Peptides against a protein of PDB entry 4JHK. Designs and how they scored, part 134

Target 1, 212 residues: chain A of PDB entry 4JHK
Amino acid sequence: EDYKIQSFDLETQKLLKTALKDPGSVDLEKVSSVIVDQSLKDQVFSREAGRICYTIVQAEAKQTNGSVFRRNLLNRLQQEFKAREETRKRSTQEWVCLVSFICNIFDYLKVNNMPMVALVHPVYDCLFRLAQSDALKNEEEVDCLVLQLHRIGDQLEKMNVQLMDELFNLLRDGFLLQEDLSSMGRLLLLEILEFRAGGWKLSDTAQKYYYS

## One batch from the design tools (peptide; made by RFdiffusion4, then SolubleMPNN)

Design b2_p22_6_s3 (from b2_p22_6, 6 letters changed)
Fold by OpenDDE base, seed 3:
Structure b2_p22_6_s3 (fold): chain B 212 residues (1-212), chain A 22 residues (1-22)
Amino acid sequence: as target 1 above (212 residues)
Amino acid sequence: MTFKADEEKVAELIEKDLELFE
């Protein structure tokens, strides 16, 4: 199986490849740190990072019945999550990367084919933060919000429909009432409102309107 | 209305999940 790890140097690529196949032969704490660090800088990588993390978790479980990698990964995620407001203040780009990474971990890091319950509220917290007025006026944050809802909205709703209803109440209010949204931001909010209303699917008409 | 997750509760839930799925 091929993984998109071309952004790393050759030594790190070798480290990651070894972790994927023989996790007991590498420092899994270091591996987790490398993956998190890169995910916080590159949104494109964050999706692949989720898949990589899942594979390493499964490989370690099968090889040693261990969970060192998962523990280190989740501990690091918790640390970054706790510092999310400071991250947002420092860099919008790093903040949206953090949100993207957390959402992708939620999407991929399943146990017995089930999402980790512990990640549900952190994911919602991130999305709720993106749904606040001060975030909705930033197109980069709106892009992130809408992207994540497209990726995991249906799964997340199954975990807690009440929180999803509350989130979309904020999004509807933003779309209808907030005056300092960009044109694209407003369009994206409308699209995601229709996306959920359509059962987390886009009609052919909507697909052409928003993405063609 | 908007909610904010309790940081300590999140930590507890993470630990619980790790215990349950190890």
Scores: peptide ipSAE 0.027, ipTM 0.573, DockQ to the pose 0.715
Fold by OpenDDE base, seed 5:
Structure b2_p22_6_s3 (fold): chain B 212 residues (1-212), chain A 22 residues (1-22)
Amino acid sequence: as target 1 above (212 residues)
Amino acid sequence: MTFKADEEKVAELIEKDLELFE
């Protein structure tokens, strides 16, 4: 497997590559910190980060039956989650990166091929925050919200359909009632409403309409 | 309304899930 880690310096790339193959030979706390830090800066990397994290978790489990990396990763994630409002106030970009990262970890780090229960509420909490009126008026936050729902909405719904219903009630209200949405924001909300209504799928025509 | 997860519950669940991997 090839991993997209070109954004890191050569030393860090070496560290990550070693962690992927021989996790016992590196400082896994440092590895987790590096991954989280970069994920908070680069939303595109967060997707790759999930895959990298999964691989390291599997490698460590196979090598030593350990979970040092995952523990450090989740502890750091929890810390960032707790500070999410402060992060949002400081930087919308960092906030959406945080949400993206949490969602990607939810998507990739599974137990017995099932999502980690511990991440369900944190993910929903982030999405509900993005669904508030003060967030919906920001296209960057709407983009993030819709992107995550496209990626993991079906999985989240299976974990808690009641929360998903509540979330989409907010999104529907935002679409219909909120006046200061951008044109694109409103379009994206409509799209995601239709996306879920269609069983988390879009027709070819709809796909072209919204994203082409 | 504003949805907030129970921080204590989240912490507990995280630890529980970690135990599943040990």
Scores: peptide ipSAE 0.025, ipTM 0.595, DockQ to the pose 0.774; fails the geometry check
Fold by OpenDDE base, seed 2:
Structure b2_p22_6_s3 (fold): chain B 212 residues (1-212), chain A 22 residues (1-22)
Amino acid sequence: as target 1 above (212 residues)
Amino acid sequence: MTFKADEEKVAELIEKDLELFE
């Protein structure tokens, strides 16, 4: 299986490839650090990062029955999550990358095909933060919010429908009541409201309307 | 450490952070 790691230098690519196949032969703390660092810079990579992380976790479990990588990954994730408000203040781009990373880890790092329960509240916390008025006025944050809900909204709802209802109450309020939304932001909010209302599905007509 | 144990530990720590965030 091929992984999209072309953004790394050749040495790091080799490190990652080795981690994917023979995790016991590399410094898994370093590997986790590299993945997290890149995920905080590149939102597109964060999706791939989730898949990579899952593969490494499975490979290490199979090879040594170890969990060094996962432990380091989650420790770093916790650190970044704890500092999320500071990150948001410093850089919106880094903040949305952090959210994307957490959501993609939630999406890919499964246990017995189930999401990590430990990540449910952190994910919701991030999404709720994006749903606040000061965030909804920023199109980049709205983009992130809507993207994550498209990717993992159905899974999150299954984990906690009450939180999802509360989240979407905020989104409806934002759509209807907030005056300083961008045109695209308002469009995206409407789309995601319809997306959930349609059972987390989007018709071909709606797809063309919102994204053509 | 089992995956479950790790998850529980992380959950506990994250919940504490959430309390601080609130």
Scores: peptide ipSAE 0.027, ipTM 0.624, DockQ to the pose 0.067
Fold by OpenDDE base, seed 1:
Formats: C-alpha cells, sequence, structure tokens
Structure b2_p22_6_s3 (fold): chain B 212 residues (1-212), chain A 22 residues (1-22)
C-alpha cells in the first residue's frame, strides 16, 4: 500500500516507512510528532495522515500489542486542541489544518470500527467555532467546515444528533442572516444544508450545480 | 447557541478511551 509521504525528506520518509512495517524499531513519539507537525502545515496531507496513523496503530498492536504511538498521537492532538484559539489567531491556515487533522483522525482512528468517543466533543467544538460569524465570513474556514461535514457529518450525527442540530441551526442562520458572507461561502452553506437534509447524500444534479 | 468543550473533561475522556482500547 502506498502512502503520500513525498513531502518529507528521505530520512523522515524512511522513518515513517519503518514505523509502518516495524513500529517497535523506531521512536514512536518522534513519529507521531512528525506526522502532527506536517498535518498542521498541509491540509491535504492531514487526510493521508489519518490513514497512516491507523496503519501504524494496527502494526504496533499486531507486533507488540502496544499503544505507544496512539497515546503519543492523542496527547499531541490534545495539546494542539487546547491551543486552538491561539493557533487560529496566529494563522487561519494552521487552524483549518488542525481542524482537518482532528476530523481525519476521528474518521480513520477507529477501534473495532467505532469512532473514539473522546474525539466527538473536540470535533464538534472545532466545527462550532467554524460556524461562528467571525469564521463564516472567511471563505477558507467555510471551505474547511463544509469539507469536514461532507466527510464525517453522518458519523458525527450518529454520535450526537442534538449537537448536530444546534450546529446546523447556526449554519442556517448564517446563510439567511449574515451579510458579509462571500458568494461562494453562501453557496457552500446552502449546499451543506441540503446535503444533510438529503440524508448526507447529494444528487448528481446538485453535485453538478455546486461543484461544476 | 454554541458548544464549547471542557478541556479537562476531554483529557479525561481521552485517557479513558486509551485504557479501554489498550
Amino acid sequence: as target 1 above (212 residues)
Amino acid sequence: MTFKADEEKVAELIEKDLELFE
């Protein structure tokens, strides 16, 4: 199986490849740090990072029945989550990368094919932050919000439908009432409202309309 | 209304999940 790790230098690539095959032979704390650091810089990589993390977790479990990597990963994730407001103030890009990473970890890092319950509220908290008026006026944040809801919205709703209802009330109000949305932002909000209303599915006609 | 997570509770829940799935 191929992993998109070409953005790393050769030494780091080797480290990651070794972690994927023989996690017991490397410093898994270092590996987790490398993955998190890169995920905070590259939102596209964050999607791949989720898959990589899952693979390493499975490999370590199989090899030593250990969970060192997962522990270090989640500890780092918690640290970044705690500092999310400071991150947002410093860089919108880093902020949306952080949200993307957390959502992708939620999506991929499952145990017995179930999401980790501990990640549900952190994910919702991030999405609620993106749904605030000061964030909805930023198209980059709207893009992130809508993308994550497309990817994991149905899963999140299953975990807590009440929070999802509250979130979409904010999105509806933003769509209807907020004056400083971009045209694309408003379009994306409408699309995601329709997406959920349609059972987290989008018709071919709607897909063509919103994304052609 | 908005939701804000209790960071301390999140930490506790993460630890619990780790314990459950080790």
Scores: peptide ipSAE 0.025, ipTM 0.599, DockQ to the pose 0.741; fails the geometry check

Design b2_p22_6_s4 (from b2_p22_6, 8 letters changed)
Fold by OpenDDE base, seed 4:
Formats: structure tokens, sequence, C-alpha cells
Structure b2_p22_6_s4 (fold): chain B 212 residues (1-212), chain A 22 residues (1-22)
């Protein structure tokens, strides 16, 4: 199976490949740390990271009935989540990468083929933070918000429709009332409002309007 | 154990580990 890990040096690539095939032969704490660190630097990788993490979790469980990787991964994720405001202050890019990573873990790591209940509130907390006025004025944060809602919005709504309604009330208010949105930010908010209204899919008309 | 059973166990363990996230 092909994994997008070209951004790592050769030694780290070997480490990750070994973790995917023979997790018992590597330091899985180190592997989890490497994946989280890179996910905080590369929003594109954070999507791949979800798939990689799920594969390693399965491989370790099958090989040794162990959960070292998952435990370390989730502990690190919890630490980063708790420090999210400090991260945001330090680097908007790292902050949106963190949100992306949390959302992708939510998307790939399932319990009985359903999203993990324990991740629902952390994900919503991140999205609500992105929906605040001080974040909506930053196009990078709006990009992240809209991207995550495109990817996992339907799943999140199924987990808690009330929170989704509250979130989209904020997005509507931002779109209608906030004056310091960029033109692109405002367009993205309009698009995601339409996306949800259409059942988390774009109609032919909307597809043509926004992306043709 | 079947593959399905293995996955269910993994998923259960994941849920247990993540409870402390909040």
Amino acid sequence: as target 1 above (212 residues)
Amino acid sequence: MTFKADLEEVEKLIEEDIKKFL
C-alpha cells in the first residue's frame, strides 16, 4: 500500500514503513511523536496521517495485541489540544494543522464503524474556535474551517446536530454581520452554508456557481 | 479471531484510551 511520506528523511521513512509492517520492531512512541510533529507542520500530511495512524493501530493490535502507538498518539493529541490557544498565538499555520489533524483522526479512527464519541466535543471546540470573529477575519483559519466541514461535517452532524446548528449560526452571523472578512472568506462561508443546506453535498447549480 | 473481531477489539481499546481526552 502506498503512503505519502516523501516529506520525511529516508531514515524516518524507513521507520514509518517498518511501523506499518512490523510495529513490534520499532519505538512506537517515537513513531507517534514523528507523525504528530509532521502533522503540525503540514496540513496536507495531516490527512494522510489519519490513514497511517489507523493502519499502525491495526497492525500493532494484530501483531502483539498491543496499543502502545494508539495510547501515545492520543496522549500527544490531548496535550496539543489543551495547548491549542498557545499554539494559535504562536503560529496560525500550526494551529490549523492541529485542527486538521484532530479532524482527520476523527475521520479515520472509528469505534464500531462510528466516529469516536470522545472526539466529538474536541472537534467541535476547534471548529467553534475557528468560527469566532477573531478567527473568521483570518483567511487561513476560514480555509481550515471550511475544509474540515467539507470532510467531516456530515459525520459530526450525525453525532450532535444541536452543536452543528449552533456552529452554523455563528457562521451565518459571521457571513452577514462581520465587516472585516476577506472577500474569499465571505465566499467560503457562503459556500459552506449552502453545502450544509444541500445535505452536505453541492447541487449541480451550486457546483457550477462556485467551482466552474 | 476473525479480522472483524480484531477490529472491534482495537476500536474498543481506542474508545477506552480516548475517554481522558476531555
Scores: peptide ipSAE 0.023, ipTM 0.559, DockQ to the pose 0.056
Fold by OpenDDE base, seed 2:
Structure b2_p22_6_s4 (fold): chain B 212 residues (1-212), chain A 22 residues (1-22)
Amino acid sequence: as target 1 above (212 residues)
Amino acid sequence: MTFKADLEEVEKLIEEDIKKFL
């Protein structure tokens, strides 16, 4: 498999590649730190990080029956999640990267090929935060919210349709009632409302309308 | 254990570990 790790320097790329194939030969604590750090700074990478993490987890389990990477990853992620409000206050960019990362962990780290139940509420917590009025007025947060819903909304709904209904009630209200949305933000909310209403699919016509 | 079994165990452990997020 090809992994998008071009944002790292060559030495770090080598480290990550080795971790993916031969995790027992590298410092997996360091690897986890590198991945989390980069995921908090680069949303493109944070989108890919879930797949990378899952691969490393599998590789380590297969090779050594170890869980060093997973343990360090989850510990760090928990710390970041717990501090998410402070992160948001400090840097919207880091906040949306964090959300993206958590969502991608949800997407790729599965139990019996199903999303992990324990990640459902943390993911929804992030999405609900993005759906609050103070966040909806920020286009960057709306972008993140809509992006995640496009990527994992159908999976999340299968895990808890009630929470999804509640979330989309907020999005509908934001679209209809909130005055300080950007034009793009409003457009994105409308699009995602229609996306879900269409069974998490966009028609070709809608695709062209919103993205062409 | 088979590779599949090992992975299932890892997945289970992951599930348990992340409960602390709640």
Scores: peptide ipSAE 0.024, ipTM 0.566, DockQ to the pose 0.057
Fold by OpenDDE base, seed 5:
Order: sequence, then structure tokens, then C-alpha cells
Structure b2_p22_6_s4 (fold): chain B 212 residues (1-212), chain A 22 residues (1-22)
Amino acid sequence: as target 1 above (212 residues)
Amino acid sequence: MTFKADLEEVEKLIEEDIKKFL
């Protein structure tokens, strides 16, 4: 399989490719660190990072029954999550990258084809933060929120429908009551409200209206 | 440590830390 790792230098690309095929021959702590660092500054990469991480986890498990990579990955993710408010204050871009990365790890790094339970609340916490009034006025944060809900909303709801209901109550209130939303932000909130109401699918009419 | 055992330990640690710091 081909992986989109062009954002790394050639040496790091080689390291990642080796980790994918022969994880026992590389420093998996270093590999995890490199992936996390890049994911925190490149939102596009974070999606690919999830797929890469899953592949490395499976390869290591099969090769040595080890979990060095996963352990280091999740430990780093935990550290970044704990510092999320400081990250948001420092840089909106870094904050949305963090959220994107956490959501993509949730999406790809599954065990027995099921999401890791430990990531459910962290993901919801991030989405709830994006749903607060001070975040909804920032289009970049709204973009991130809506994107993640499109990608993993149905999975998250299956894990905890009560939290999803609470989240969408906030989004509804934001759409209806908040005055300082951008036009695009308001449109995106409406779209995601309809998306969930439609069973996490877009009707043909909605698809044309919002994205054509 | 088995794959399952390690995962359980990591998940437990993550959950405990989240409860501690939030």
C-alpha cells in the first residue's frame, strides 16, 4: 500500500516505511513521536496518520506480539489532550490539528473492529469545546467540528448517545441564538444538524444545496 | 505483556488521568 508521507524528509520517510513492514527493526518510540509531531501541525496528514498508525500497530503485534508503538502513541496523545486549552490559546491551527488527530486515531485505531473506549470521552470533550460560544464564532473551529462529526459522528453516537444529544443541543442553540457566527459557520451548523437528523447521511437534495 | 493486556492497561491509565485532570 502507498502512504502519503511526502511531508517528511527522505530519511524519515524511510523510517516510516520500515516501521510499516518491519517494526522490530526501528525505534518505535521515535516513529510515534514523529507521527504525532507532524499530525499536530498538518491537519491533512492527521487522516493518513490514523491509517499509518493502525498498520504499524498490527505489524508489531503480528511480528513480536508487542505494543511499544501504540503505548507511546497513546501516551503522547494523552499529554497533548491534557494541554488542549493551552494549545487552543496559543494557536487555533494547532488546536484543530490536535482535535483532528484525536478523532482520526479514534476512527482508525480500533481493536477487534471496535473503537477504543478510552478515547470516547476525550473525543467528546474536544467536540464540546468546539461547540462553545467562543469557538463557534471562529470559522476554523466550526470547520473542524463539522468535519469530525461527518467522519466519526455515527460511531461516537453508538458509543454514547446521551453525550451526542447534549452536543447537538449546543449546536442547535448556537445556530439559533448566537449572533456572531459567520454566514458560513451558520450554514455548516445547519448542515450538520440535518446530517445527523438524516441518520448521518446527506440526502441528494442536501448534498446539492451545501456542496454543489 | 500480551496485546490485550497492554491495551487494557493503557486505556485504564488514560481514563484515570482524564478523571484526575478534568
Scores: peptide ipSAE 0.028, ipTM 0.594, DockQ to the pose 0.054
Fold by OpenDDE base, seed 3:
Structure b2_p22_6_s4 (fold): chain B 212 residues (1-212), chain A 22 residues (1-22)
Amino acid sequence: as target 1 above (212 residues)
Amino acid sequence: MTFKADLEEVEKLIEEDIKKFL
């Protein structure tokens, strides 16, 4: 398989490629750290990171029946999650990268072909944070929120429909009541409200309105 | 009233879930 790891230097690319094929021959803690660090800097990479992580987890499981990589990855994620407010204060960009990464790990890092239940609440917590008034006024945060809901909203709803209902109540209220939304932010909120209402699909009419 | 998440409560739940998984 071809993985998008061009953003890394040559030596790190080699490390990642080796981890994908022979995880027992590399320092998996270092590998996990490198992936997380890059995911916090590059939102585009975060989706690929999910796929890479899943592959490494599967490779290690098959090779040694071990879970060193997954453990290190989740430990690092937990650390970053706990520091999320400090991250947000320091850099909105890093914050939305963190959210994107957590969501993509949820999307790709499955166990026995099932989503990790342990990640459901962390994902919702991030999305709820993005749905607060102080975040909705920032287009970058709204972009992130809407993007993640487009990517994993249907899966996440299946895990907990009540939390999804509560989240969308906040989004509805933000759209209707919050005065300091940007024009684009308001448009994106409306789109995602319609997206869910349509069963996590866009009608042809809506597609033309929002994206043509 | 519109629901708003209690971050502290959610964090506790997250920690518990992660500990169970790891």
Scores: peptide ipSAE 0.020, ipTM 0.492, DockQ to the pose 0.182

Design b2_p22_7_s1 (from b2_p22_7, 12 letters changed)
Fold by OpenDDE base, seed 5:
Structure b2_p22_7_s1 (fold): chain B 212 residues (1-212), chain A 22 residues (1-22)
Amino acid sequence: as target 1 above (212 residues)
Amino acid sequence: SPKTADERLEELDKEILEALLS
């Protein structure tokens, strides 16, 4: 299997490759820390991070029936989630990376082929924060919101349709009533409203855009 | 270990949920 880890130095690449094949021979806390740190500054990597994390979790389960990596990963995620408002104040870029990361972990780290129930509310909390008026005026935050809903919206709705209805009420109000949206932001909100109304179905063109 | 990997993962999910919501 090939993984996109060229952004790391050679020593870290070796560490990650070893973790993917023989997780018992490396410091899994260090591995999780490296992955989280990179995901918080590189939104593109966050998607790959989900795949890497899934592989390490499976490898550790097979090798030792353990869950050390997953525990460290989720503990770090918890810490970052708790500090999300401070992160947003410090850097919009880091904030949207955090949201992307938590959404990708939700998407890839499944138990019995189902999303982790523990992540449902944290994911919705992040999306609701992006749906507030002070966030909707920022195109970067709108981009993040719409991207995540395209990727995991159907899964989230299956977990809690009531929260999804509430979220989209906010998005509709933003689209119709908020005056300081950018033109692109307004178009993105309209698109995602119609996307859900259409049953969360992606065209071949949209599939390439959102999942490449 | 006394518990399966799936059982431990379920317990971890509960612990994380409680911590995230507290």
Scores: peptide ipSAE 0.028, ipTM 0.598, DockQ to the pose 0.739; fails the geometry check
Fold by OpenDDE base, seed 2:
Structure b2_p22_7_s1 (fold): chain B 212 residues (1-212), chain A 22 residues (1-22)
Amino acid sequence: as target 1 above (212 residues)
Amino acid sequence: SPKTADERLEELDKEILEALLS
């Protein structure tokens, strides 16, 4: 299996590759830190990071019956999550990277083929924050919100439909009532409203219209 | 009996959940 880790230096690439196939031979705390740090500044990497994390978790479980990597990863995520408002104030880019990373971990890091229950509320909290009026006026945050809902919305809804209903009430109100949305932001909100209404699916025609 | 890896992960999930929601 190929993993996209070309953005790292050669030494770090070696570390990650070793972690993927022989996690017991590396410092898994360091590995987790490297992955989180990169994910917090590179949203493109976030999705790959989720897949990498899942593989390392599985490899460690099978090799040593351990969970050191997962523990360190989730502890770091907890720290970043707790500081999310400060992160948002400091850098919108880092904030959306954080949200993206948490969502991608939710998407990929399954336990018994099920999403981690521990991440459900943190994910929703992030999405609810993105759904506030002060965030909806920022296209970068809207992009992030809509992207995550496209990726994991159906899974999140299965975990808690009530929270999803509440979230989409905010999105509907934003779409209909908020005046300072960008044109693209408004279109994205409309699209995601329709996406959920259609059972978390878009027609090919709709896909072309909104993303071409 | 010793906990399986999955059981340990589930316990970790609960611990993180409690910490995040406290």
Scores: peptide ipSAE 0.027, ipTM 0.589, DockQ to the pose 0.842
Fold by OpenDDE base, seed 4:
Structure b2_p22_7_s1 (fold): chain B 212 residues (1-212), chain A 22 residues (1-22)
Amino acid sequence: as target 1 above (212 residues)
Amino acid sequence: SPKTADERLEELDKEILEALLS
């Protein structure tokens, strides 16, 4: 299986490749830190990061029945989540990367082929933060919110439909009542409202209307 | 019966992540 890790230097690439094949031979704390750091800089990588993390977790479990990598990954995730407001103040880009990373971890790291229950509330908390008025006025945050809901909204709803209803109440209110939304932001909110209403899928006609 | 590896991982997840919303 091929993984997109070209953005790292050669030494780090070697480290990651070794972790994927022989996790017991590398410093898994360092590996987790490298992955998180890069995910906070590159939202596109964050999706690949989820896949990489899953593979490393599985490899370590099979090789040593260990969970060092997963433990370190989740500890780092906890630290970043706790500091999310400071991250948002410092850099909107890093903030949306953090949200994207958390959502991708939710999407890829399964336990018994099910989403990690412990991640449900943290994910929703991030999405609720993006749904606040001060965030909805920023198109970059709206882009992130809508993207994550497209990717994992159906899974999240299955885990807690009440929270999803509350979230979409905020999105509806933002769409209808907030005055300082960008034109694209407003369009994206409308699209995601329709997306959920349609069972978390869009027709080809709707796709062309909103994104073409 | 003894816990499976997946069950232990799930418990670990809870221990680490429950504090996030505290």
Scores: peptide ipSAE 0.031, ipTM 0.644, DockQ to the pose 0.570
Fold by OpenDDE base, seed 1:
Structure b2_p22_7_s1 (fold): chain B 212 residues (1-212), chain A 22 residues (1-22)
Amino acid sequence: as target 1 above (212 residues)
Amino acid sequence: SPKTADERLEELDKEILEALLS
């Protein structure tokens, strides 16, 4: 199958393709580093990265019963998560990419077709940070928050409904009370409130209203 | 007790990410 890796040079593309098919023949630590680095630069790629990571994990497990790639991936993820506040201060774009990547790993890197329990709180921590007043005033962060909730909100709620309730209390308060939200930010918050209220679904009419 | 590959991976995930919960 096809993977969107055109942003890499030819040598790196070859490395990634080999990792997908024959992970035992490449440096899987290097592969994980390349994927994480690119995911921190390109939020669109971070979505693809989740799928790529899952495929490599499955390929290595099948080939050698190993977990070198997953170990390195999660170790790097841990490092980036710990430094998330510094990342946010340095670059909103990198911060948003980091959140997107963590959420996409949660979405794709399943164990026995179930979300990784260990990622639940880290994901919520990121979303709660995006729900703070200093973040809600930034449309880029609101975009990220709403996008992730659209992608994994239903799964995340199943893991911990109490935290989801708390998160949406913050979002409701932001929508109703915060004065320095952009018009689009306020609209997106309203949309996601309705999205959850509707069982993580929107009608076609509502979808067009908010996203057209 | 023998563990499946998925069970071993799940346990490893928890160990690797334990520090994220601290």
Scores: peptide ipSAE 0.028, ipTM 0.590, DockQ to the pose 0.619; fails the geometry check

Design b2_p22_7_s3 (from b2_p22_7, 14 letters changed)
Fold by OpenDDE base, seed 5:
Structure b2_p22_7_s3 (fold): chain B 212 residues (1-212), chain A 22 residues (1-22)
Amino acid sequence: as target 1 above (212 residues)
Amino acid sequence: MEKTPEEKLEELDKEILEALLA
């Protein structure tokens, strides 16, 4: 199986490859830290990171019945989540990377083929933050919000439809009432409103774009 | 019989969740 890890140095690539094959032979805390650090810098890596994490979790479970990697991963995510406002203040890019990563972990790391219940509220909290007026005026944040909803909106709704309704109330208000939205931001909000109304179903073309 | 990988993951998830709630 091929993994896109060329952005790492050779030593780290070796570490990750070993973790994927023989997790018991490496420091899984370090592995988790490396993956999180890179995911916070590169939003494109987020999808790959989710896949890598899933594979390592399975490999460790099979090899030693252990959960060292996932425990460290989730612990780090919790730390970053707690500091999300400071991160947003420091860098919008890092903030949207954080949201993207949390959403991708939600998407890939499932419990009995179901999304992790423990991640539902953290994910919604991030999306609600992106739905606030001060965030909606930033096209980068709107783009992140809409992208995540395309990817995991249907799953999130199944976990808690009430929160999804509340979230989309904010998005409708933003679309209709907020004056300082960019043209693209307004279009993105309209698109996601229509997307949910259509049952979260993507066309073949849209699927390639959002799940590439 | 040995548990399937999915079954092992389910058990591990339970352990993680319990630890987080403790």
Scores: peptide ipSAE 0.024, ipTM 0.614, DockQ to the pose 0.267; fails the geometry check
Fold by OpenDDE base, seed 3:
Structure b2_p22_7_s3 (fold): chain B 212 residues (1-212), chain A 22 residues (1-22)
Amino acid sequence: as target 1 above (212 residues)
Amino acid sequence: MEKTPEEKLEELDKEILEALLA
């Protein structure tokens, strides 16, 4: 498979490619750090990062039955999550990249094709934060919220429908009652409300936009 | 029955992610 890693220099690309095929021959802590750092700067890459991480995890498991990469990855994720409020205050862009990365890890790093239970509440915590009034007025945060719900909303609902109901109550209230939403933000909220009501199903055009 | 390798990894992940649930 081809991986979208063009944003890295050639040396780092080589490192990542080696990690994908022969993880035992590289510094997996360094690899995890590189992936997380780039995911916090580039939301587009964060989507690809989930797939890359899954492949490295599988490769290491098969090669040595090891879990060094996954441990380092999740440790770093834990650190970033703990500092999420400070990150949001410092940079909205880094905050939405963090949320995107966590959601993509949830989407790709599965056990027997099932989402990791341990990530359910952390993901919801991020989405609930994006659904607060102070976040809904920021178009970047609304974009992130709606994008993640399009990508993993159906999976999250299966894990905890009560939390999803609570989340969408906030989104409905935001759409109906909050006055300082941008025009695009309001349209996005309406669209995601209708998307869930329709059973989380997308048209072919929408499918390509959100999943490709 | 015994846990699969994937299930064992999930248990390790839960330990690492414990702070995320707090």
Scores: peptide ipSAE 0.029, ipTM 0.645, DockQ to the pose 0.485
Fold by OpenDDE base, seed 1:
Parts: structure tokens; sequence; C-alpha cells
Structure b2_p22_7_s3 (fold): chain B 212 residues (1-212), chain A 22 residues (1-22)
């Protein structure tokens, strides 16, 4: 499989490849740190990091019935989530990468073929933060919000429809009432409102845009 | 009914992610 790790140096690529095949032979704390660090820098990688993490988790479970990687990953995720406001202030790019990463972990790191319940509220917290007025005026944050909702909105709604209703009330109000939205931001909000209203279904063209 | 290994892992994850749930 292609895990899109070309952005790493060769030594790190080797480390990741080894973790995917023989997790017991590498420092899994280091591996988790490398993945999180890169996810905060690279939006493309951030979108795929969940799949990599899932594979490593499964490999370790199969090899040793262990969960060292998963534990370290979630510990680091906890730290980054706690510092999310500081991250946002420092770098919008890192903030949206963090949100993308958390959403990707939610999407791929399944438990018994279901999303991790523990991640539901944290994901919503991130999306609600992106739905605040100070974030909606930033096109990069709106883009992130809409992208995540396209990818995992249907799953999130199944986990908590009340929170989704509240979130979309904010998005509707932003679309209708907020004056300092960019033209693209306004279009994106309208599109996502219509997307949910249509049952979270994408056309073939839209499917390629969001998932290719 | 006994919890599955996956369910036990999820419980552990919840403990690790306490700050996320607060």
Amino acid sequence: as target 1 above (212 residues)
Amino acid sequence: MEKTPEEKLEELDKEILEALLA
C-alpha cells in the first residue's frame, strides 16, 4: 500500500515502514511523535495519517497483542488537543492540520469496526471552534471545516445528531448573518448546508474532489 | 457479559483521553 510517506527523509521512511511490518522492533513512541509532528505540518499527510496509524495499531495487536503505539499516539493527541488554542494563535496552518489529523484518526482508527466514542466530543469541539465567528472569517479555517464535514459528517451525525444540529445552526447563522465572510467562505458554507440537507451524498464529481 | 478485548482497549483509550472528554 502507498501510505504517502515520501515527504519524510529516507531514515524516517525506513522507520515507518518497519513500524508497519514489525512494530515490535522499533521505538513506537518515536514513531507516534514523528507521525503527529508531520501531520501538523503537512495537510496531505494529515489526511492519511489515520490510515497509517490504524495499520500500525493492527500490526502491533497481531504481533504482540500490545497497544504501545496506540497509547503513545493518543497521549500525544491529548497534548495537542489541550494546546489547540495556542496552536491556532501561533499558526492557522498547524491548527487546521491538527483538526484534519484528529478527524482522520476518528475516521480510520476504528474499534470493533466503529468510531472511537472517546473521540466524538473532541472532534465536535474542533468543528465548533471552526464554526465560531472569528474562525468563519478565515477562509482557511472554513475550508478545513467544510472538508472535514464532507469526509466524516455522516458518521459524526450518527454518533450525535443533537450536536450536529447545533453545529449547523451556527453555520447557517454565519452564512446568513456574518458580514466579514470571504466570498469563497460563503460559498463553502452554502455548499455544506446543502450537502447535509441532501443526506450527505456527493455527486461523482464532488466525490473525486474530496476523496482523491 | 464479558467485554471484548476491543471494548477494553476503548475503555483504556477513554482514560488516556480524559482531558478530551472534560
Scores: peptide ipSAE 0.030, ipTM 0.637, DockQ to the pose 0.452; fails the geometry check
Fold by OpenDDE base, seed 2:
Structure b2_p22_7_s3 (fold): chain B 212 residues (1-212), chain A 22 residues (1-22)
Amino acid sequence: as target 1 above (212 residues)
Amino acid sequence: MEKTPEEKLEELDKEILEALLA
């Protein structure tokens, strides 16, 4: 299976490739750190990161029955999550990358084919933050919010429909009442409202756009 | 019996959840 790791230097690529095939032979803490660091800088990579993380977790479990990588990954994620407000203050780009990364980990890193329960509230917390008025006025944050809901909204709703209802109440209010939304932001909110109302179903074209 | 990889991950999830909610 091919992984999109061309953005890394050759040494790091080798490290990642080795982690994917023989996780016991590498420093999995370092591997997790590299993946998280890159995911916090590159939102596109964050999607691939989820897939990579899943593969490494499975490989380590199979090879050594270990969970060192997952533990380090989630510990780092927890660290970043705790500092999310500071991150948002410092850089909107880093903030949306963080949200994207958390959501993609939620999407890919499943246990028994189920999302990690521990990530449900952190994901919702991030999405709720993006749904606040001060965030909705920023198109970059709206883009992130809508993108994540397109990708994992149906899964999140299955985990907690009450939180999803509350979230969408905020989105409806933003759409209807907030005056400083961009035109695109308003369109995106409308789209996601309709998307959920339609049962979280996308056309084939839309599927390719949001999941490729 | 030894815990399965899935069981270990579930336990880790609980630990992370507790830490996040603390």
Scores: peptide ipSAE 0.031, ipTM 0.652, DockQ to the pose 0.863; fails the geometry check

